# Peptides against a protein of PDB entry 4U39: the designs that were tried, part 26

Target 1, 302 residues: chain A of PDB entry 4U39
Amino acid sequence: SIKVIGVGGGGNNAVNRMIENEVQGVEYIAVNTDAQALNLSKAEVKMQIGAKLTRGLGAGANPEVGKKAAEESKEQIEEALKGADMVFVTAGMGGGTGTGAAPVIAQIAKDLGALTVGVVTRPFTFEGRKRQLQAAGGISAMKEAVDTLIVIPNDRILEIVDKNTPMLEAFREADNVLRQGVQGISDLIATPGLINLDFADVKTIMSNKGSALMGIGIATGENRAAEAAKKAISSPLLEAAIDGAQGVLMNITGGTNLSLYEVQEAADIVASASDQDVNMIFGSVINENLKDEIVVTVIATG

## One batch from the design tools (peptide; made by RFdiffusion4, then SolubleMPNN)

Design b1_p29_2_s1
Fold by OpenDDE base, seed 2:
Structure b1_p29_2_s1 (fold): chain B 302 residues (1-302), chain A 29 residues (1-29)
Amino acid sequence: as target 1 above (302 residues)
Amino acid sequence: SDTELRRKVASRKNKFGGILYFYVGKNPL
């Protein structure tokens, strides 16, 4: 089974976005120290952590409280994760619960033998230096606790949105990018497409790879596959070029009119931007809602 | 059929030396 765990406010917002977009073939778990915030989750499984420590009042933006809350609730986390083949741990780094609890939850998943993937955000610079420093500590702890860690730099989201975009919409876009990071992988396993991957191939590319970069490209029109692939490899979300990556996971998602030619064209573009010795795997997914759009997601590991 | 477990149906090397794998069927997960 595939489990997605949203940890703290940002992680639970991302999980809600995944549920709203009907991401299939995954089980959702919402984890929080704040009992009131947890009640707003759309996840079937809701877990309050650190009930004794926090009394359901949240972590007070302190990562050490988030960590201790997850440690208090270790047995409940283990029970919720038992039998998972793959676990996505999603969180907004810089907060109390997400920053502190996500690494503990990730380590529990990894110790249970699940392929453990972190999909986390760095806070926007405008959220302040304290959040950035807390996020750096949380990301370091996540890197040790996961097989692969996808880090989304929220400041780069500002390069893909209009300058007049309200702050609330910028956070909504961060939740959407977290969704795309999870869905771009989970769909390759859980959703039938033109080209499917087995879990063993995904495990080979993602096991013990450390940090990963994610690029996304969307396009329409006659050259949509090539344009989407070019946008993905030049995505502002990529803090570095995909050259030097030891592994590349690629998802090509399109409507019912997606052709094998378009899939191959997109794959060849991404391969051309990668090293010669790269282990590249790619899948294709059909999403009837995309109509004429193609979405290319690239995850570079190693 | 939707009841068939996923199987590898093809592999190819790309022009850059990478290996592409192609599968059909349902994932057992």
Scores: peptide ipSAE 0.020, ipTM 0.464, DockQ to the pose 0.034
Fold by OpenDDE base, seed 1:
Structure b1_p29_2_s1 (fold): chain B 302 residues (1-302), chain A 29 residues (1-29)
Amino acid sequence: as target 1 above (302 residues)
Amino acid sequence: SDTELRRKVASRKNKFGGILYFYVGKNPL
């Protein structure tokens, strides 16, 4: 089974966005120290961690409280993750619960033998230096606890949205990018499409790869596949070029009119931008809601 | 510049009936 565990406020917002977008073939778990925030989760499984430590009042933006809360609730986390083949741990780094608990939860998943993928955000610069420093510590701890860690730099979201985008919408876009990171992988495994990946292939590309970068491209029109692929490989979310990656995972999602030629064209573009020695795997997913859009998601590992 | 485009080296069906394509390329040094 594939499990997505949202940790803290940002992680749970991302999980809610995944559920709202009907991401199929995954089980959702919401984890929080804040009982009130947890009640707002749409996840089937809701877990309050650190009930003794926090009394459900949250972590107070302290990562050490988040860490201790996850440690207190280790057995419950183990039970919830038991039997997962793959675990996505999603969180907004820089907060209390997400920053502190996500590495602990990731380590539990990894110790259970699941392919453990972190999909996390760095806070926006406007959230302040304290959040950036806390996020850096959480990301460092996540790197040790996961097989692959996809880090989304929220500041780069500001490069792909309108300059007048309200702060609340920038956070919604961060939740959406987290969704795209999870869905871009989970759909390759769980969603029947034109080209699906085996879990064994994903495991080969993602096991013990450390940090990963994600690029996203969306396009419409006659050259939509090529344009989406070009946008993905030049995505502001890619803090580095795809050249130098040890592995590339690509998802090409389109509507019912997605052609095999378009899939090939997009794959060839990403392949041409990648090192020749890169292990590249790609899948194609049909999403009837995309109509004339193609979404290319590229995850560069290593 | 004869960048040998990545060559499809393998394909397999997954448990859902989808096809995986594997590409390997060597950078012509």
Scores: peptide ipSAE 0.016, ipTM 0.367, DockQ to the pose 0.069; fails the geometry check
Fold by OpenDDE base, seed 4:
Parts: C-alpha cells; sequence; structure tokens
Structure b1_p29_2_s1 (fold): chain B 302 residues (1-302), chain A 29 residues (1-29)
C-alpha cells in the first residue's frame, strides 16, 4: 500500500489538496500537534501527536516540540504506517510540527521497511530568517531519515506564478507543488496509463538516493509534449541542472489523446538533458481531467 | 560501459497493461 502523511499545517494543506484533486491509490494520514487544525483535515486517518506535551495547542513554531511530539506518539505512528510498501512524508519546513515531527515519522516509516519519500518545502524568504534556519535543520534530519528527499524551494514557485500573487495564493501554490510531487510518483504506480511502472521499478530508482530535485512542465498545443518536457528540465524548481543526476524518474501525464509519440518525444528531451550514465525510468499516466494539457514531472535523484 | 550510448534494454507490462521501458547507458549529449 501507498500512504501519504501530511505533517503539520503545510503537510496537511497539501494532503487536503491531494484529496481535492482525487489523487488515487493512496491512503491519507493527517498528523498534527494542533487538534483544531487537525479537525479541518479531509484525511480519513487523523492523528494527534504529542497530546500530553502540547495538549492539542500545537508546537508553537518550535521544531523541538514537534520532534518530541512525534517521539511521544511513536507507537501510534508505527501502527498507522504498518503494512505500507511506500510512505510519502509531506511537510512545510520551517514550522514547529512539520520541521520536528516529519523526520521522526520518516525514520519510523523507513525502519518499518517502507520506501520512504520526503516531499517538503523550504519556506519563502518572506517567512523570515528564523523559519529558513529551522527548515535547514529539518531538511538535514529528513535527508538522513528518507530514501529520497524532494525539496521544493518555495521562492522558486514565485518564478512560476504571477509576481503579484498574494501571499495566501503563494502558499496554495506551494501546497499544489507538494501535491504534484506526490502525485507525479504515486500515479506511476497506482494510475493506469500508456506506460506504467511497478513499485519495484520506483523502489530501484528511489531507494537510498538522498536529495532529489523536481521539475514540472505544463503545455498545450501541437508541440505540447516537447514544450512540457523543456519546461520540466528548465523548471525554476530545479535548483541545479539535471545533467548531474544519477537517476531520473519521469512522469508524462496527459488526457485520453496522449500518444506514444508524445511520450517518447518528451522522454528523449529529458534524456538528452541528463547525464549519459543516468538511470532514467519514465511512465505515462492518463488523466481524463486533462483536456489538451500535458504535464511532465521530472524527479532527479543523486 | 562508460562509452555505451543509452539504449533500451528491457520492456515489461505492468498490471494495468501499461509498458515500462528501461534504458541503460549514457545519454548522447
Amino acid sequence: as target 1 above (302 residues)
Amino acid sequence: SDTELRRKVASRKNKFGGILYFYVGKNPL
């Protein structure tokens, strides 16, 4: 089974966004120290952690409280993760609960033998230096606790969206990018398409890879596959070029009119931009909600 | 080998009827 765990406010917002977008074939778990925020989750499984420590009042933006809350609730987390083949741990880094608890939850998933993938955000610069420093510590701890850690730099989202995008909408877009990171992988396993991957293929490319970068490209029209692929490999979300990656996981999602030619064209573009020795695995997904759009997601590992 | 251009080495169908293609070697730059 595939489980997606949203940890803290940002992680739970991302999980809500996944549920709203009907991401299939995954079980959703919402984890928080704030009981009121947790009640707003759409996840089937809701877990309050650190009930004794926090009394449901949240972590007060302190990662150490988030860590201790997850440690307090270790057995409950283990029970919720039991039998998962793959676990996505999603969180907004820089806060209390997400930053502190996500590494603990990830380690629990990994210790249970699940393929553990972190999909996390760095805070926006406008959230302040304290959040950036807390996020750096959380990301470092996540890197040790996961098989692959996808880090989304929120400031780079501002290069994709309109510069006048309100702060609240920028956070919603960060939640959407977290969704895209999870869905871009989970759909390859759980959703039928022209070219599907099994869990063993994903496990081969993602196991013990450490840090990963994600690029996304969306396009329409006659050259949509090529354009989407070019956008993905040049995505502002890629803090480094993909040419140094040891592994590439690629998802090509389109509507019912997605062709094998378009899939091949997109794959060839990503391959040409990648290192010669790169292990590239690609899948295609059919999403009937995509009319004439193609979405290319590239995950560069190693 | 480090000199071998990237090639398709295998394909398999998944349980959903989709085809996975496996590539090995260096991308032609």
Scores: peptide ipSAE 0.017, ipTM 0.395, DockQ to the pose 0.069; fails the geometry check
Fold by OpenDDE base, seed 5:
Structure b1_p29_2_s1 (fold): chain B 302 residues (1-302), chain A 29 residues (1-29)
Amino acid sequence: as target 1 above (302 residues)
Amino acid sequence: SDTELRRKVASRKNKFGGILYFYVGKNPL
């Protein structure tokens, strides 16, 4: 089974976005220290952590409270994650609960033997230096606790949105990028497509790889596959070029009109941008909602 | 068939010697 666990406000917003987009073949768990915020989750499983510590009032933007809350609720987290083959831990780093609890939850998942993937955001620079410093500490702790950590630099989202984009929309886009990161991997495993990956292949690419970079490309039209692939490998979300990656996981998602030729074309572009010794695996997914769009997600590991 | 467990149906070497694997069928997970 695949479990997606959203941790804290940002993680739970991302999980809500995943549920709203009908991401299939995964179980959703919402974790928070704030009981009121947790009640707003659309997840089937809702878990309040640190009930004794916080009394449901949240972590007060303190990562140490988030950490202790997860430690208090360790047995509950273990039970919720038990039997998962893969666990996605999603959080907005820089807050109290997400920053502190996500590494603890990730470690629990890893200790249970699940392939543990972190998909987290760095805060926007405008959220202030304190958030950035807290996020850096949480990301460091996540890196030790996961098999692969995908870090989404929120500031890079500002490069792909209009300059006049309201701050609220920038946060929604961050939640959407978190969704795309989880879905880009989970669909390769859980969703039947033209080309499915074995979980063993995903595990080979993602096990004990540490930090990963994610690129996303979306295109329409006659050359949509090539354009989407080119956008993915040149994505602002990629803090570095993929040419140094030891492993590449590629998802090519399209509508019912997605052709094998388009999949091959996209894969060839990504392969050509990768190192010669790269272990590249790719899958294709059919999403009827995309119609004429192709979405290429590239995850570079190593 | 959709009822079959996932199986590798194709592999392709890229120009750099990497292998792309293609699977069909139900994930055993």
Scores: peptide ipSAE 0.022, ipTM 0.391, DockQ to the pose 0.035

Design b1_p29_2_s4
Fold by OpenDDE base, seed 1:
Structure b1_p29_2_s4 (fold): chain B 302 residues (1-302), chain A 29 residues (1-29)
Amino acid sequence: as target 1 above (302 residues)
Amino acid sequence: SETELRRKVASRKNKFGGILYFYVGKNPL
């Protein structure tokens, strides 16, 4: 089974966005120290952690409280993760619960033998230096606890949205990028499409790879596949070029009119931008809600 | 310089009937 765990406020917002977008073939778990926030989750499984420590009042933006809350609830987390082949741990880094608990939850998943993928955000610079420092600590702890850690730099989202985008919409876009990171992988395994991956292929690309970068490209029109691929490999979300990556995972999602030629064209562009010795795997997904749009997601590992 | 595209070296069907393609090769940088 594939499980997605949203940890803290940002992680649970991302999980809610995944559920709203009907991401198939995954089980959702919401984890929080804040009982009121947890009640707003759309996930089937809702887990309050650190009930004794926090009394459901949240972590007070303290990562150490988030960590201790996850440690207190270790057995509950283990039970919720039992039998998972793959676990996505999603969180907004820089907060209390997400920053502190996500590494603990990830380690529990990894110790259970699941392929453990972190999909996390760095806070926006405007959230302040304290959040950036807390996020750096949480990301460092996540790197040790996961097989692959996809880090989304929220400041780079500001490069792909309108300059007048309200702060609330920038956070919604961060939730959407987290969704795209999870869905871009899970759909390759769990969603029937033109070209799917098995879990063994994903495991080969993602096991013990450490940090990963994600690029997203969206395009329409006659050259949509090529344009989407070019946008993905040049995405502001890529803090570095995909050149030098040991592995590349690519998802090409389109509507019912997605052609094999378009899939091949997009794959060839990404392959051409990748290192000579890269292990590249790709899948294609049909999303009937996409009209003339193609979405290319690239995850560079290693 | 002409970029030599990576070639498909393997394919397999997954449990959902989808096809996986594996690419290898040296692309000029």
Scores: peptide ipSAE 0.017, ipTM 0.375, DockQ to the pose 0.067; fails the geometry check
Fold by OpenDDE base, seed 4:
Structure b1_p29_2_s4 (fold): chain B 302 residues (1-302), chain A 29 residues (1-29)
Amino acid sequence: as target 1 above (302 residues)
Amino acid sequence: SETELRRKVASRKNKFGGILYFYVGKNPL
């Protein structure tokens, strides 16, 4: 089974966005220290952590409270993650609950023998220096606790959206990018496509890889596959070029009109931008909600 | 049959060494 665990406010918003976009073949778990925020989750499984420590009032933007809350609730987390083959831990770094609890939850998942993938955001620069420093500590702890850690730099989201995008919409886009990171992997396993991957293929690319970068490209029209692939490899979300990556996982998602030619064209572009010795695997997914769009997701590991 | 576990039925290398895998059946996850 595949489990997606949203940790704290940002993680739970991302999980809600996944549910709203009907991401299939995954079980959703919402974790928070704030009981009121947790009640707004659409997840089937809702877990309040640190009930004794926080009394449901949240972590007060303190990562140490988030950490202790997860430690208090370790047995409940273990029970909720039991039997998962793969666990996505999603969080917005820089806050209290997400920053502190996500590494603890990730370690629990890894200790249970699940392939553990972190999909986390760095805070926007406008959230202030304190959040950036807290996020750096949380990311470091996540890197030790996961098999692969995808870090989304929120400031780079501002390069792919309108410069006049309101702060609230920038956060919604961060939630959407978190969704795309999880869905880009989970769909390769759970959703039928022209080219499916098994869990063993994904596990080979993602096990013990440490940090990963994600690029996304979306395009329409006659050259949509090539354009989407070019956008993915040049994505502002890639803090470094995909050259030098030891592993590449690629998802090509399209509508019912997605062709094998388009899949191959996209794969060829990504391969040409990668090292010759790269272990590249790619899958294709059919999403009937995509009319004329192709979405290419690239995850570079190592 | 709808009850068969997902099985790799074919693989294809692209010109750049990437591998395409084709599967049939239900995902065991």
Scores: peptide ipSAE 0.030, ipTM 0.622, DockQ to the pose 0.034
Fold by OpenDDE base, seed 2:
Structure b1_p29_2_s4 (fold): chain B 302 residues (1-302), chain A 29 residues (1-29)
Amino acid sequence: as target 1 above (302 residues)
Amino acid sequence: SETELRRKVASRKNKFGGILYFYVGKNPL
C-alpha cells in the first residue's frame, strides 16, 4: 500500500489538493498539532499529535514542539503507517509542526520498512529569515530520516507565475507542486498507463538516495512531448542540472491520444540531458483530463 | 487480463546506456 502523510499546515494543504485532484491508489493521513486546522483536512485519517503537550493549540512556530509532539504520539503514528510499502511525507518546512514532526514521522515509516519519500518546500524568502533557518534544520533532519528527499524551493515558483500573482495564489501553487511531486511518483505505481513500473524498480531508484531534484514541463501541440521534456529538464525548480544524477525517475502523463512515439521522444530527451551511467526508469500515465496536454515530471536522485 | 499481476515484458538500453523497463498488468500493491 501507498500512504501519503501531510504534516502541519502546508502538508495538509497539499494533501487536500491531492484529494481534490482525485490522486488514486493512495491512502491519505493528515497530521497536525492544531486540532482546529486538522478538522479542515479532507483526509479520511486525521491524527492530532502532541495532545498532552500542546492541548491542540498548535506548535507556536517552534520545531522542537513539533518534534516532541510526534514523539509523544509515536505509537499512534506507527499504527497508522503499519503495512505501508511506500510512505510519502509532505510538509512545508519553516513552521513548527511540519519542520519538527515530519522527520520523526519519516523515521518511523523507514523503521517500519517502508520506502520513505519526503516531498517538502523551502519557505519563500518573504516569509522571513527565521522560517528559512528553521527550514534548513528540518530539511537536514529529513535527509537523515528518508530514502529520498525532494526539496521544492518556493522562491523558484515565483519564476513560473505571473509577477502580479497574489501571495495566496503563490502558496496555492506551492501546494500544487507538492501534489505534482507525490502524484508524479504514485501514478507510476498505482495508475495504469502505456508503460507501467513495478514497485521494485521505483525502490531501486529511490532507496537511500538522499536529496533529489524535481523538474516539471507542460506542453501542447505537435511537438508537445519534446517541448514538455525540454521544459522539465530546464525547469526553474531544478536548482542544478540533472547531468550529475545517479538515478532518474520520469513520468510522462498525457490524454488518451498519448502515443508510444511521444513517450519515447520525451524519454530520449531526458536521457540525453542525464549522465551516461544514469539508471533511468520511466513510466507513462493516461489522464483523460489533460486532453491535448503532456506533463513530464523528472525526479533526479543521487 | 486486468487480473494478471504486473510483469516485466521488455527492457531496452537507450543510446546513452540507460535501461528502460516496460511492464504490463496490475500492480500488486
Scores: peptide ipSAE 0.037, ipTM 0.617, DockQ to the pose 0.034; fails the geometry check
Fold by OpenDDE base, seed 3:
Structure b1_p29_2_s4 (fold): chain B 302 residues (1-302), chain A 29 residues (1-29)
Amino acid sequence: as target 1 above (302 residues)
Amino acid sequence: SETELRRKVASRKNKFGGILYFYVGKNPL
């Protein structure tokens, strides 16, 4: 089974966005220290952590409280994650619960033998220096606790949105990018497509790889596959070029009109931008909701 | 039936040495 665990406010918002976008073949778990915020989750499984420590009042933006809350609730987390083949741990870094609890939850998943993938955000610069420092500590702890850690730099989202984009919409876009990171991998395993990957292929690329970067490209029209692939490899979300990556995981998602030629064209573009010795795997997914759009997701590891 | 489980039925190398795997059947996971 594949489990997605949203940790704290940002992680739970991302999980809600996944559910709203009907991401299939995954079980959703919402984790929070704030009982009121947790009640707003759309996840089937809702877990309040650190009930004794916090009394359901949240972590007060303190990562140490988030950490201790997850430690208090270790047995409940183990029970909820038991039997998972793959666990996605999603969180917004820089807060209390997400920053502190996500590494603990990830370590529990890894210790249970699940392929453990972190999908986390760095806070926007405007959230202030305190959040950036807390996020850096949380990301460092996540690297030790996961097989692969996808880090989304929220400031790069500002390069793809309008200058007049409200702060609330910038956070919604961060939640959407978290969704795309999880879905881009989970669909390769859980959703039928022209080219499906087995779980062993995904493990080969993602096991014990540490940090990863993600690029996303969307296009329509006659050259949509090539355009989507070019956008993915040049995505602002890629803090570095995909050259030098030891592994590349690629998802090519399209509607029912997605052709094998388009899949091959997109794969060839990403491979040509990668090192010759890169271990590249790619899958294709059919999503009937995309109509004429192609979405290319690239995850560079190593 | 075991015949309904997802299995690798073909592979193809691309021009860059990557391998395409083709699967049929249901995911066993």
Scores: peptide ipSAE 0.025, ipTM 0.510, DockQ to the pose 0.028

Design b1_p29_5_s4
Fold by OpenDDE base, seed 1:
Structure b1_p29_5_s4 (fold): chain B 302 residues (1-302), chain A 29 residues (1-29)
Amino acid sequence: as target 1 above (302 residues)
Amino acid sequence: MKIFGFGVGKTAQEAIAKAKESMKKFEAS
């Protein structure tokens, strides 16, 4: 089974976005120290952590409280994660609960033998230095606790959105990028096809790889496949080029009108930007919710 | 939602080739 755990406010917002976008084949778990915020989750499983420590009032933007809350609730977390083959841990880093609890939860998942993937955001620079420093500590802890850690630099989202984009929409876009990171992988595994991806191949690409980079490209129109692929490999979300990566996961998602030619074109573009000897997982997905859009997701590991 | 093509390889070319093969099988089905 695949489990997606949203940790804290940002993680739970991302999980809600995943549910709203009908990410299939995964079980959703919402984790928070704030009981009121947790109640707003759409996840099937809602877990309040650190009930004794926080009394449901949240972590007060203190990562140490988030950490201790997860430690307090270790047994409940273990039970919720039991039997998972893969666990996605998603969080917005820089806050209290997400920053502190996500590494603990990730370690629990890893200790249970699940392939553990972190998908987290760095805070925007405008959220202040304190959040950046807290996020850095949390990311460091996540890196030790996961097999693969996808870090989304929120500041780079500002490069892909309109300059007039309201702050609230920038946060929503961060939630969407988190969704895309999870969905880009989970769809390759959980979505039924003629031939399902062997989970062993996913493990080969993602196990003990440390930090990963993600690029996303979206396009419409006649050249949408090529444009989406080019946008993905040149995505501002990529802190480095995908060349030199030991592994690449590529997902090409389109509507029911996605053609074989378009898939080939997009794949060839991503391949041309990758090392010749890269371990690559490639998948193409039909999403009926997409109209004229093609979404190319590239995850570079190692 | 449906995956209709995938490929895994030790090279990008191998992965793409396998993916193309899987997609052709889908098209023929």
Scores: peptide ipSAE 0.046, ipTM 0.629, DockQ to the pose 0.872
Fold by OpenDDE base, seed 5:
Structure b1_p29_5_s4 (fold): chain B 302 residues (1-302), chain A 29 residues (1-29)
Amino acid sequence: as target 1 above (302 residues)
Amino acid sequence: MKIFGFGVGKTAQEAIAKAKESMKKFEAS
């Protein structure tokens, strides 16, 4: 089974976005120290952590409180994650709960033997230095606790949106990028006919790889597959080129008109941009909600 | 380079078929 656990406000917003977009084949868990915020979650499983410590009043933007809250609730987290083959831990770094609790939750998942993938955001620079410093500490702790950590630099989202994009829309886009990171991987694994054979290969590519980079490309038109692939490998979200990566996961999502030729063309472009010795997994996904769009998600590991 | 093909379709059968077809083009392990 695949579990997605959203930790804190940002993680729970991302989980809500995943549910709204009908990401299939995953179980959703919302975790928060703030009981009021947790009540707004759309997740089937809602877990208040650190109830004794915080009394449901949240972590007060203190990562140490978030950490202790997860430690207090360790047994509950273990029970919720038990039997998962894969666990996605998603959070917005820089806050109290997400920053502090996400590494603890990730470690619990890893200790249970799940392939543990972190998908987290760095705060925007405009959120202030304190959040950046807290995020850096949380990301460092996440790196040790996960098999693969995808870090989304929110400032790079500003390069893919209009310069006049309101701050609230920039946060919504960050939630959407978190969704795309999780969905890009989960769609590859959650396919009923392929899960058992291909999960081992995914595990080989993602197990103990540390930091990963994610690129996203979206295109329409006759050359949409090639354009989307080119955009993905040159995405502003990639802090480095995908060359040098030991593993690459590629998701090619299109509408019902997605052709095998388009899938092959996109995969060839990504392969050509990758090292010759790379282990690459590519998947094609049909999403009926996509009309003429192709979305290519590339995750480079190692 | 080891390349693995995956397919996700409206049905499991469609997904598997697409995956198998994609694997014919790429060097699969």
Scores: peptide ipSAE 0.027, ipTM 0.486, DockQ to the pose 0.110
Fold by OpenDDE base, seed 4:
Structure b1_p29_5_s4 (fold): chain B 302 residues (1-302), chain A 29 residues (1-29)
Amino acid sequence: as target 1 above (302 residues)
Amino acid sequence: MKIFGFGVGKTAQEAIAKAKESMKKFEAS
């Protein structure tokens, strides 16, 4: 089974976005120290952590409180994650609960033998230096606790969105990018009617790889596959080129008119931009909600 | 480079057939 665990406010917003986009084949778990915020989750499984420590009032933007809250609730987290083959841990770094609890939860998942993938954001620079420093500590702890860690630099989202984009929409886009990171992988494994990748092959690419980079490309029109692939490999979300990656996961999602030729063209572009010795897994997904759009997601590991 | 196959289809059977065909092309190239 695949479990997605949203940790704290940002993680739970991402989980809500996943549920709203009907990401299939995954179990959703919402974790928070704030009981009121947790009640707003759309996840079927809701877990309040650190109830004794915080009394449901949240972590007060303190990562140490988030950490201690997860440690207090370790047995409950273990029970919720038990039997998972794969666990996605999603959080916004820089806050209290997400920053402190996500590494603890990830370690619990890994200790249970699940393939543990972190998908987290760095705060925007405008959120202040304190959040950036807290995020750096949380990301460092996540790297040690996961098999693969995808870090989304929120400041790079500002390069993708219009200059007039309201701040609230930039946060929503960060939640959407978190969704795309999880969905880009989970759809390759869990989507019925597609060739399910052998989970063993996914494990080979993602196990003990540390930091990973994610690129996303979206395009329409006659050359949409090639354009989407080129945008993905040159995505501002990529802090480095994918040519040094040991493994690449590629998801090509299109509407019902997605052709084999388009899938091949996109795959060839990504392969040509990758190392010659790279292990590449690529899959295609049909999303009936995509009208004439192709979305290419590339995750580079190692 | 080890490339794993892809398949697109409305049914699992169609997707598998396309993926097998794609894999053959990549192995032959």
Scores: peptide ipSAE 0.024, ipTM 0.475, DockQ to the pose 0.103
Fold by OpenDDE base, seed 3:
Structure b1_p29_5_s4 (fold): chain B 302 residues (1-302), chain A 29 residues (1-29)
Amino acid sequence: as target 1 above (302 residues)
Amino acid sequence: MKIFGFGVGKTAQEAIAKAKESMKKFEAS
C-alpha cells in the first residue's frame, strides 16, 4: 500500500489538495499538533500527535515541540504506517509541527521497511529568517530519515506565478506543487493500468538517493507536449540541471486526447536533457480531469 | 486515471523504448 502522510499545516493543506484532485490509490493520513487545524483535514485518518505535550494547541512554531510530539505519538504513527510499501511524508518546512515531526515520522516509516519519500517545501523568504533556519535544520534531518527527499524551494514558485499573485495564492501554489510531486510519483505506482510499474524498479531508483529536485511543466495547445517538457527541464523549481542526476523519474500526464506522439516528443526532450546513462523511470498517465493540458513532472535524484 | 505507458531502464533510451512498447500494446488492446 501507498500512504501519504501530511505533517503540520502545510502538509495537511497539501493532502487536502491531493484529495480534492482525486489522487488515487493512496491512503491519506493527516498529522498535526493543532487539533482544530486537524479537524479541517479531508484525510480519512486524522492523527493528533503530542496531545499531552501540546494539549492540541499546536507546536508554537517550535520544531523541538514538533519532534517531541511525534516521539510521544510514535506508537500511533507506527500503527498508522504499518503495512505500507511506500510512504510519502509531505510537509511545509520552517514551522513547528512539520519541521520537527516530519523527520521523526519519516524515520518511523523507514524503520518499518517502507520506501520513504519526503516531499517538502522550503519557506518563502518573506516568511522570515527564523523559518528559513528552522527549515534548513528540518531538511537536514529529513535527508537522514528518507530514501528520497524532494525539496521544493517556495521562492522559485514566485518565478512561475504572476508578480501580483497574492500571498495566499502563493501558498496555494506551494500546496499544489507538493501535490504534483506526490501525484507525479504515486500515479505511476498506484494507478491501475495495463502496465503497472514494478515496485522493485521504484525502489531501485528511489532508495537511498538523498536529495531530489523536481521540475514541472504545464502547457496547452498544439505543441503542448514539447512545451510542457521544456518547461519541466527548465523549471525554476530545479535548483540544478537534470543532466547531473543519477536517476530520473518522468511522468507525462494528459487528458484522454494525449497521443503517443506527444508522449514520445516529451520523453525525447527530457531524455536529451538527461545523462545518457541515467537510471530512468518513465510513465505516461491519462487523467480524465485534464482537458487540453499536459503536465510533465521530472524528478531528478542523486 | 489510467497508465498509458510505462518504462524503466538503466538508460533514458531504454526506459523510453520500453514505454513506447508498452503504449503500443495498450493501443492494440
Scores: peptide ipSAE 0.207, ipTM 0.746, DockQ to the pose 0.893; fails the geometry check

